# Peptides against a protein of PDB entry 3B8E, part 183

Target 1, 230 residues: chain A of PDB entry 3B8E
Amino acid sequence: PFLIFIIANIPLPLGTVTILCIDLGTDMVPAISLAYEQAESDIMKRQPRNPKTDKLVNEQLISMAYGQIGMIQALGGFFTYFVILAENGFLPIHLLGLRVNWDDRWINDVEDSYGQQWTYEQRKIVEFTCHTPFFVTIVVVQWADLVICKTRRNSVFQQGMKNKILIFGLFEETALAAFLSYCPGMGVALRMYPLKPTWWFCAFPYSLLIFVYDEVRKLIIRRRPGGWVE

## One batch from the design tools (peptide; made by RFdiffusion4, then SolubleMPNN)

Design b2_p25_3_s1 (from b2_p25_3, 23 letters changed)
Fold by OpenDDE base, seed 3:
Structure b2_p25_3_s1 (fold): chain B 230 residues (1-230), chain A 25 residues (1-25)
Amino acid sequence: as target 1 above (230 residues)
Amino acid sequence: EEEERRAVYEEALELLELARRLAEA
């Protein structure tokens, strides 16, 4: 999200504090929970890693984590961002290059796509209105990401959901997201304004997409061992 | 500006820890 903000010069879709809440608050406990996951049923049938040739983090893992899953997460967040701004009169095309005027406190007559003038304060309210639903979208997509990371080859339905710490992590990140979204004062402290509950459901298609994508990927790996998808 | 950012980050971390404790409760 921050890279697109810089490249496209659009209003900031996700605040820096909110990014830290994702990295430290919502991702940490789920990530630690994976250390307590049960081994896959085929783990003892695999060759041991060669420490000289096999990297712990390989190009395939980076491609999957940042190139595929991260892209779907970003698309979900940006979809929500563009919908909210469009509902407030700012079409996506009009947002390109608008950042300079958007962030200028002395410009109080920025026009939307329909000729309505917006003060600096009004623009910042709309910007901060985007932060919370973007954050919530990321959290909802992270549910699917955490679940798919349980196994490398086996389906989640084969592995099951026996890790109580992982289940706790899912509830913790959800509770934190709800707290940050609805607690009074978060708009001032964290620039996160309250979210309509219906917006939580807008992220579900993206979570489902990730889940289905990974299950299909794992199915291909099981049917064609040693393929490039593994 | 950097000190203000640090203060906001520290406050955010405290709120996160509070939220975590509330979720465990």
Scores: peptide ipSAE 0.000, ipTM 0.244, DockQ to the pose 0.072
Fold by OpenDDE base, seed 5:
Structure b2_p25_3_s1 (fold): chain B 230 residues (1-230), chain A 25 residues (1-25)
Amino acid sequence: as target 1 above (230 residues)
Amino acid sequence: EEEERRAVYEEALELLELARRLAEA
């Protein structure tokens, strides 16, 4: 998100506070919950890794975890961001290069895609209105990410959802997201303005996409061990 | 600017911790 903000010079899609909410608030308990996940049923049938040749963290794992999944998460967030801005009169093409004028408090006549002029205060309200849905979108996508991280090879349907701590983590991150989104004063304190409940569903296609993608990936790994998809 | 930024981060962290405690409650 922040890289696109710099490269495309668009209004800030996700605030620093919301990033901290994700990293420290919503991700910590779910991440800890994975430490309590049961080992895959076939893990003991696999050959032990060679500590001299097999790195614990390899480029493929990094590419998969941070590259592919992270890109899908970002796409979901940006989709929500662009829809909200479009509903407020700012089409995606108009946002390109707009940041400089958007962030200038002395410019009170920034035009939207329909010729409506926006004051600095109005623009910042719209920007902050995007932060909460972007955050919520990430949380919803993280549901799928957390679930798929339960296993490396087995399907989630094979592994099951027996980890109560993981289930608690899913509820905790959701409850925290709801609290931050709807608690009075969060708009002033954290610049997280309340969102319409319907915005929670905007991320569901991306969450489903991640889930389906990973299940297909794992299916390929099971059918073709030692392939490039591992 | 860096001190102000630190203060904002610290305040944000405190608020996040408070929000977390309230959510766990």
Scores: peptide ipSAE 0.000, ipTM 0.238, DockQ to the pose 0.044
Fold by OpenDDE base, seed 2:
Structure b2_p25_3_s1 (fold): chain B 230 residues (1-230), chain A 25 residues (1-25)
Amino acid sequence: as target 1 above (230 residues)
Amino acid sequence: EEEERRAVYEEALELLELARRLAEA
């Protein structure tokens, strides 16, 4: 998010404190749960594989988890951000390069895509309105990520939701998202304004996309063991 | 596995420190 902010010079989609809350609060517990589940699955099923090939597979999995899935998560967040800004009159193309004027406190006549002028305070309200749904979108997409990362090769449908730690992680993330979204004072403390329930569903297409992507990936791995997709 | 976990935690900590530095900047 921050790199895209710098490159595109768009209004900040997610506050720094909120990013820290994602990294520490949302990503850490899932990562721990996945580490436990991978340890259990690898201990039970694998004959001692060649340490070099297993390291390569782990590095590839880590690279896929942090790289590709992270990109899909970011895309989901940015999609939600752009939808909210578009609903408020700012089309994505108009946001390019707007950051300088957007953050200037002395400019109170920033025009949207329809010629409506926005005061600094109004712009900051809509910016902060985007922070919460961006965060929630990341959490909802992470639900899918956690469920898919549970298994390297097996379908989620085959292994099921037997891991209590995973279920606990999903509830914890959801509870954290609800707390940050609806607790009084979070708008001031974290610049996260209350979220309409409808925005929780904005992330669902991306969660579904991740599920489909992972199931297809797993299907390919099953059909072509040892392929470049691993 | 413990070393890999530590490396992931250290990388996460480094990213957090980077984020913190960017926040303080």
Scores: peptide ipSAE 0.000, ipTM 0.210, DockQ to the pose 0.020
Fold by OpenDDE base, seed 4:
Structure b2_p25_3_s1 (fold): chain B 230 residues (1-230), chain A 25 residues (1-25)
Amino acid sequence: as target 1 above (230 residues)
Amino acid sequence: EEEERRAVYEEALELLELARRLAEA
């Protein structure tokens, strides 16, 4: 998110404190939960892989898969950000290069895509209104990531949801997202204004996309053992 | 603002510690 903020010179989509909440709050507990995940039912049935060739390929594929998932997560967050700004009169094309004027407190006549002038205070309210939905979008997309990370090869439907710690991680992330979104004072403390409940659903297509992507990937691995996707 | 941020971080840490305790239970 921050890289696109710099490169595209758009208003800041996600605050630094919110990024810290993602890194410490929403990533750590899930990562711990994955450490307690039960071994796949098929891992013990697999023949020993060639340690020289198969490890390197597997590490590259895992790295690529996580990289792709991370890109989908980022796209989900930015989609939510652009939708909210568009609903407030700022079309995505108008946001390009707008950061300099957006962040200047002395400019109180920044025009939106429809010619409406926005004061600095009004712009900051809209910006901070975007922070919470962006964060929540990342959390909702992370639900799918957590669920798919349970297995390397087996479908989630085959492995099941037996890890209580993983389930707890999902609830913890959700509770943290709800707390940061709706607790009084978070707008001032974290620059995260309250989220309309409807915006929680904005992330669901991306969560579904990640889930479908991983299930298709795993299906390909199962159908073509030893292929370039494994 | 820094004190409020600290309070939120402390609450988040308490929540994480609670989560850890629940995971160890």
Scores: peptide ipSAE 0.000, ipTM 0.211, DockQ to the pose 0.144

Design b2_p25_3_s2 (from b2_p25_3, 23 letters changed)
Fold by OpenDDE base, seed 4:
Structure b2_p25_3_s2 (fold): chain B 230 residues (1-230), chain A 25 residues (1-25)
Amino acid sequence: as target 1 above (230 residues)
Amino acid sequence: EEEERRKVYEEAKKLLEEARKLAEE
């Protein structure tokens, strides 16, 4: 998010505190849950065929898969960001290069894509309105990420949700998201304004995409053991 | 809208409590 913010010079889609909440709150418990699940799953039990070559290859493949999932996650977040801004009159193309004027407190006539002028305060409200949905989108996408990471080869339907720690992680990150989104004072303290419940659904297509991607990947692995996708 | 937000927040609290119970089992 910050890289795109810097490169495209667009309004900040996600606050620093929110990022910290993601890293510490939504990633830590899931990571622990995955560590426990991996011990029981085929991910850690499968010995490398050739410890000298296959270990590195497998690590690269896993890293690539997570990288791809991360890209889908980022796309989901930015999609939500752009939708919210578009609903408020700022089309994505118009946001390019707008940051300088957006953050200038003395400019109170920043025009949106429809010619409406926005005061500094109004712009900041819209900016902060984007923070919460972006965060929530990441959390919802992380649900899919957690579920798919249970096994390397088995589908979600085959493995099920047996790990209580994983389930706990899902509920914890969801509860944290809800807390940050709806707890009084978060708009002031964290610059995360409450979002409409409907915004939770904006991430669902991307979660589904991750599920489909992973199921296809796993299907390929099952059909072609030892292939490049393994 | 505010009532809906409260409902979501309350539901999240319930989920957190349930998660804690599951973690204790």
Scores: peptide ipSAE 0.015, ipTM 0.331, DockQ to the pose 0.610
Fold by OpenDDE base, seed 3:
Structure b2_p25_3_s2 (fold): chain B 230 residues (1-230), chain A 25 residues (1-25)
Amino acid sequence: as target 1 above (230 residues)
Amino acid sequence: EEEERRKVYEEAKKLLEEARKLAEE
């Protein structure tokens, strides 16, 4: 998401502090939970045939899978970002190249797509309004990611939700998201304004997409063991 | 502002520690 901000020169969709909160708060605990779950999963039951080549291939496949999931997360966040800005009069096309004027405190007459003028303060409110739902979208999509990463081959329905640490990780991410979204002062401290409860549901289609994608992938693996999708 | 940010990160660290404790059980 930050790369798109740089390339497109659009208003910042997600603050740097919020990115750090994602990295520290929503990635670490899940990673630990998954490390413990993997010991019980089918992932660790297979000994590598060739430790050098098989390790490299597996690491690349895992990296690509996480990269793809990360891209879907980013797309979900940006979708929410563009919807909010569009609702406030800024169409996606109009946002391209607008960052320079958007961030200038001395320009108080930036026009939206409909000719309405926005002060610097008003623009920043809209920008910060996007931070929270972007973050929440990532968290909700990460729920699906955490669940699907328990196994490489088995369906979520087969493995179940037995790992208490995984459940705790999901709770922790949700609690952190709720705290950052609704705790008083977070708008000033982290540039995350309170979010309407309805925006929690905007990420669900993306979570479902990831879930369906992974279940289909796993189904293919089960039907064709040793395939490239493994 | 910086103090509030630090508090949030400290809370996140506490949650991580709790998760580790649960993992050890």
Scores: peptide ipSAE 0.007, ipTM 0.315, DockQ to the pose 0.141
Fold by OpenDDE base, seed 5:
Structure b2_p25_3_s2 (fold): chain B 230 residues (1-230), chain A 25 residues (1-25)
Amino acid sequence: as target 1 above (230 residues)
Amino acid sequence: EEEERRKVYEEAKKLLEEARKLAEE
């Protein structure tokens, strides 16, 4: 997100506080939960492979999968960001190159896509309004990510949702998202303004996309053991 | 490893709380 912010010169879509909340609040518990997850039945049934070559390949494939999932998460966040800004009069095309004027405190007449002038304060409110739903989008997408990460090869439907720690993690991150989104004073303290409940639903397509992607990936792995997609 | 992860989580939670306090400041 930060790189796109720099490259596109758009208003900052995600604040540092939200990043910290993601890293410390939403990702950690789920990551721990995966450590408590029972070994997949297929892993236990695997014949001893060459430990040197197979470990490296597996690590690379896992890294690639996480990279792809992370990209989908970022896309979901940016989608939400652009939708919110568009609803406030700033179309995506208009945002390109707007950063310099957007962040200038002395410019109080930045025009939106419809010719409406925005003060610095108004612009910052809109910017901060994007932070919360971006965060929430990431959290919702992470639901799917966490669920799919329970298994490497087996379908989620086969493995089930037996890990209580994972479930707890999902509730924790959701509760944190709700708290940051709706608690009074968060707009001032954390630059996270309340979001409309409808914004929670904006992330669902991306969550579903991740789920489908992973199921397809796993299906390919099951059909082609030893392939490049492992 | 589990205890270490729990410790890391608790530390991270503390850091988040501290970061929140710093942001309020």
Scores: peptide ipSAE 0.000, ipTM 0.195, DockQ to the pose 0.028
Fold by OpenDDE base, seed 2:
Structure b2_p25_3_s2 (fold): chain B 230 residues (1-230), chain A 25 residues (1-25)
Amino acid sequence: as target 1 above (230 residues)
Amino acid sequence: EEEERRKVYEEAKKLLEEARKLAEE
């Protein structure tokens, strides 16, 4: 998100507090839940291949998979951000390079894509309105990420939802998202304004995309054991 | 809109409580 912010010079889609909530609040419990996930029976049954090459390949593949999932998560967040800004009159193309004027408190006549002038206060309200949906989008996409991370090779349908800790992590993450989104005072404390329930659904296509992506990836791994896609 | 937000918050709180119960089990 920060890289896109710097490159595109767009209004900040995520506040510092939101980033901290992602790193410390939403990732920690899921990571713990995954640590207690039962080892895949298939991993234990495979004869140790060359331990040096297999370990390196596995680490690279895990890193690539997480990198790809992270990119999809970011795209989901940015999609929600751009939709909200577009609904408020700021089309994505118009946002490019707008950050300098957007953050200037002395400029109170920033024009949207339709020629409407926005005061600094109005712009900040719209910006902070985007923080919550972006965060919620990441959380909703992380639901799929948590589910897919249960297994390395097996389908989610084969492994099932037997891990109570994972289920707890999903509910805790959802509850945290709802708390940050709807608790009174969060708009002032965290610069996260209350979110309309409809915005939760904006993330679902991306959650589905991650789910489908991982299932396809796992299917390829099952069909081509030892391939570069692992 | 405020009523809908309150409902979602209350539902999330219930989910958190249920999740805590599941973890204690």
Scores: peptide ipSAE 0.007, ipTM 0.304, DockQ to the pose 0.658

Design b2_p25_3_s3 (from b2_p25_3, 23 letters changed)
Fold by OpenDDE base, seed 4:
Structure b2_p25_3_s3 (fold): chain B 230 residues (1-230), chain A 25 residues (1-25)
Amino acid sequence: as target 1 above (230 residues)
Amino acid sequence: MEEERRKVYEEALELLKLARKLAKE
């Protein structure tokens, strides 16, 4: 998100504090829960990794994590961001290059796509209104991401949802996200203004996309072991 | 908006209670 903020010169889609809430708040418990996942049924049939030749983080893993899944997650967040700004009169095309004027507190007549002028205070309210839905979107797509990380090759349907700690993690991160989004005072403390409950659903297509994508990937791996997708 | 906020907050608390119950099993 921050890279696009710089490159496209758009208003800040996700605040630093919100990023910290993701990394330290919502991601930790789910990530730890994966340590308690049951081994895949074929784990003992696989050759052990050679620590001298096989990197723990290989190019395929980087490509999948950052190049594929991470991009889908980012798209989900930005989709929510653009929809909220569009509802407030700022179409995506108009946002390009707007950052400089947007962040200037001395400019109080920034025009939206419809010619309405926005004061600095009004713009910041809209910006901070985007942070919470973006955050919630990330949490929703993380549901799918957590589930797909359960296995390397087996389908989630084959592995099942037997890890109670993982299930706990899903509820915990969701509850935490709701707490941070709706608890009184969070707007002042974290600059996370409350969102309409309907905004939670904006991420669902992307969550489903991640899930379907990974299941298809795993299906390909099972049918064609040793391919570039593995 | 405030009423909706309260409802979602209450739901979050219920989810947290459920999560705690699941963690104990």
Scores: peptide ipSAE 0.020, ipTM 0.494, DockQ to the pose 0.704
Fold by OpenDDE base, seed 2:
Structure b2_p25_3_s3 (fold): chain B 230 residues (1-230), chain A 25 residues (1-25)
Amino acid sequence: as target 1 above (230 residues)
Amino acid sequence: MEEERRKVYEEALELLKLARKLAKE
């Protein structure tokens, strides 16, 4: 998100505080919960990793984490961001290069896509209104990401949802996201303004996309072991 | 909007309570 903010010169889609809330708040417990996941049924039938040839973090894992799933997550966040800004009169094309004027406190006549002028204060309210839904979108997409991370090869339907700690993690991150989004004072303290409940649904297609994508990937791995998608 | 916000906040608190209950089991 920050790289796109710089490259496209758009208003800041995700604040530093919201990034910290993701990294330290919503991701930590779910990540720990994976340590309590039951081993895949065939794990003991697999050859042990060769420490001389097999990297613990290989290019495939990096590609999967950052190049594929991470990109889908980012797209979900940006989709929500663009929807909110469009609802407030700023179409995506109009946002390109707008950051310089957007962040200038002395410019109080920034025009939206419909010719409406926005004061600095109004623009910052809209910007901070985007931070919370972007954050929530990441959390909702992380539901799918957490579930798909349960297994490397087996389908989630084969593995099941027996890990109570993982289920706890899903509820905790969701409850934390809702708390940060709707608790009084969070707008002032964390610049996380409350969001309309409808904005939670903006993430659902991307969550589903990640889930379907990974299940298809796992299906391919099961059919073609040792392929480039593993 | 304020009523909807309150409702979602209450639901979030219930989810937190449920999460804590599940963590103790």
Scores: peptide ipSAE 0.019, ipTM 0.436, DockQ to the pose 0.657
Fold by OpenDDE base, seed 3:
Order: sequence, then structure tokens, then C-alpha cells
Structure b2_p25_3_s3 (fold): chain B 230 residues (1-230), chain A 25 residues (1-25)
Amino acid sequence: as target 1 above (230 residues)
Amino acid sequence: MEEERRKVYEEALELLKLARKLAKE
């Protein structure tokens, strides 16, 4: 999201504080919970990693994490961002290059796509209105991401959901997201304005997409071991 | 925009009240 903010010069889709809330708040407990996951049933049939040749972080892992899953997450967040801005009169095409004028406190006559002028304060309200639903979208997509990270080869249905720490992590990140989204004063403290409950459901298709995508990937790996998809 | 923000705040407050009620039961 931040890269697109810089490259396209659009208004900030996700605040720095919200990014920190993701990295330090919603992601830590779920990530730690994966250390307590049960080994896959076939792990003893696999050769041990060679520490001299086998990188812990390989190109496949980078491609999966950043190139595939991360892209789907970003698409979900940006969808929400563009919908909110469009509902407030700023069409996606009009946002290109708008950042400079958007962030200038002394410009109080920035026009939307319909010729309506917006003050600096009004623009910042719209910007901060985007932060919370973008954040929530990421959290909802992270549910699927956490679940798919349980295994490399086995289906989630084969592995099951027996890791109580992982289940706790899912509830913790959701509760934290709800707290940050709806607690009074968060608009002032974190620049996160509350969102309509219906916005939580807007992320569900993307979570489902990630889950289905990974299950299909794992199915391919099981049917064709040693393929490029593994 | 201000009206929409007000509605969202009201909804959030109602959800918090509901959560508190459920926590007491």
C-alpha cells in the first residue's frame, strides 16, 4: 500500500500508525502461534534441510508471501479504499497525483471529481475514514493467511484446527481490530475512525480466495510432488 | 460525510454497549 502511495501519488491509504498496529498488534501473536503447530503427518518422510545449500527463505517463499498472498491482501485493501473515496466524490483516476495538494494544509479548495471543493480538514477526515476499513480488510484476510500457513502440503482439513494458541491468536487479532476500530477516542489517538460493521464482510471474498487458492496449490503439490509449485 | 461519520459512531457505541451487556451475563 505504501509503495502505491508513493508511485501513484495518491492520498495515504493506510496510516503509519495503522501499519504499526498490524505489524506489532495483529500479526505477532498469530505468527508466534505457528511455532506451536503440530508437524505435518508426512514430515518424517522428508529429508532434513541441508543448511549449506537450502535457504530458509527461498524464492518460492518470497513469491508466495509477497507476490501472491500479499498481492491479494493489497487488492482487498485498495478495493475498500477506492470505494470509500469514490463514495465521497473522488474517483480513482482523479486520485492520481493528488497527494501533493491533498496534504497541503494551506490549500482548502481541492476539487473532487464532481467539482466540489474540499477543505484540508474535510480531506483528512476522508483519508482517516479509509484507514480503519483498510486495516480491518487486512486483518480479515490475515485469518486465511494464518490458516494456510499451518501446513506446506497437507490440507487444513487433514491437519485440523487443534492448535489452541493459533485459535487464541485469531480471536486476539480480531478483538484488537474491533477495539482499535470502535473504541471511543481512537479517531484522535490513532487517526482510526469507526467503520460500519458491513465493511467487515467486504473482505470475506478475498479471504475465501486466499484459502481456495492455497488449498488448490496444496492439492497440486500432493498430486505432483517435487513440482515448481512446491 | 459528517452525517455518515455520526452514524458510524452511533453504531460503534451500540456495539460496545451490547458487548458490555454480554460480558456481564
Scores: peptide ipSAE 0.018, ipTM 0.285, DockQ to the pose 0.107
Fold by OpenDDE base, seed 1:
Parts: structure tokens; C-alpha cells; sequence
Structure b2_p25_3_s3 (fold): chain B 230 residues (1-230), chain A 25 residues (1-25)
């Protein structure tokens, strides 16, 4: 998100505070919960990693985590961001290059896509209003990400949802996201202004996409063991 | 908007309570 912010020179889609809330708040418990996941049924049939030759984090894992899943997550966040800004009169095309004027406190007549002028304060409210939905979108997409991380090869339907700590993590991150989004004073304290509850659903297609993508990936792995998809 | 926020907040609190209950079991 921050790279696109710089490259496209758009208003900041995800603030530093929201990033910290993701990393420290919503990601930590779910990540820890994976330590309590039961081993896959076929784990004992796999050869152990050679610690001398096999990297713990391989290129395939990086490609999967950052190159594929991470991109889908980012797309979901940006989709929500653009929807919120569009609802407030700023179409995506109009956002390109707007950051300089957007962040200038002395410019109080920034026009939206419909010719409506926005004061600096109004723009910042809209910006911070966008941070919350982006954050929530990441959390919703992380539901799928957490669930898919339960297994490397087995379908979630095969593994099941027996890890109570993981289930707790899903509810915890969701509840925390809702708390940060809707608790009075969060706009002042964290610059996370509340979002319409309906905006939670903007992330669902991307969450489903991640889930389906990974299930298809795992299906391919099961059908063709030893492929590049592992 | 405030009433909807309150409802979502209350639901979130209930989810947290449920999550805590599930974690203790």
C-alpha cells in the first residue's frame, strides 16, 4: 500500500497507525494460533528438510506469501479504498497525483471528481475514514489467509477446524477490528474513523478468492506431488 | 450512523466474549 501511495502519488490508503494495529493487534494472536495446529495426516510420509541445503524460507514460500496472497490482499484493500473514496466523490483516476495538494494544509479548495471543494480538514477525515476500511479489509482477508495456512497440502475441509486457538484468533482479530473501527474516540486516538458496517463486505470477495485460490493450489499439489506449486 | 456503530461494537464485544469462552474450553 505504501509503495503505491508513493508511486501513484495518491492519498495515503493505509496509515502507519493502522499498519501497527495489523501487525501488533490482529496478526499476532492468529499467527501464534498456528503453532497449535495439528500436523497434516501425511507429514510423517514427507522427507525431513535438509538443514544444509534447504532454506527454511524458500523462494516458493516467498512467492506464495508475498507475490500471490499478499497481492490479493493488497488488491482487496485498494478496492475498498477506491470504493470509499469514490463514494465521497473522488474517483480513482482523480486520485492520481492528488497527494501533494491533498496533504497541503493551505489548500482548502481541492476539488473532487464532481467539482465539490474539500477543505484540508474534510480531506483528512476522508483519508482517515479510508484507513479503517483498508484495515478491516486486511483483517477479513486474513481470515482466509489464516485458514489456508493451517495446511500445506491438505484441504481445510480435510484438516477441519479443530484448532480452538485458531478459532479464538479469528474471533479476536475480528473483535479487535470492530473495536478499533467503532469504539468512540478511535478517530481521535488512532485516526481510525468509523466505517459503515456494509463496507466489511467489500473484503469478502477477496477473502473468498484467497480461499479458493489456495484450495485449488492444494488440489494441484495433491494431484501432482513435487511440482513447483509446493 | 451512531446506532449502527453501537450495534457493531456490541456484536464485537459478544464475539470477544465468545472467543474467550472458546479459548478456555
Amino acid sequence: as target 1 above (230 residues)
Amino acid sequence: MEEERRKVYEEALELLKLARKLAKE
Scores: peptide ipSAE 0.021, ipTM 0.507, DockQ to the pose 0.703

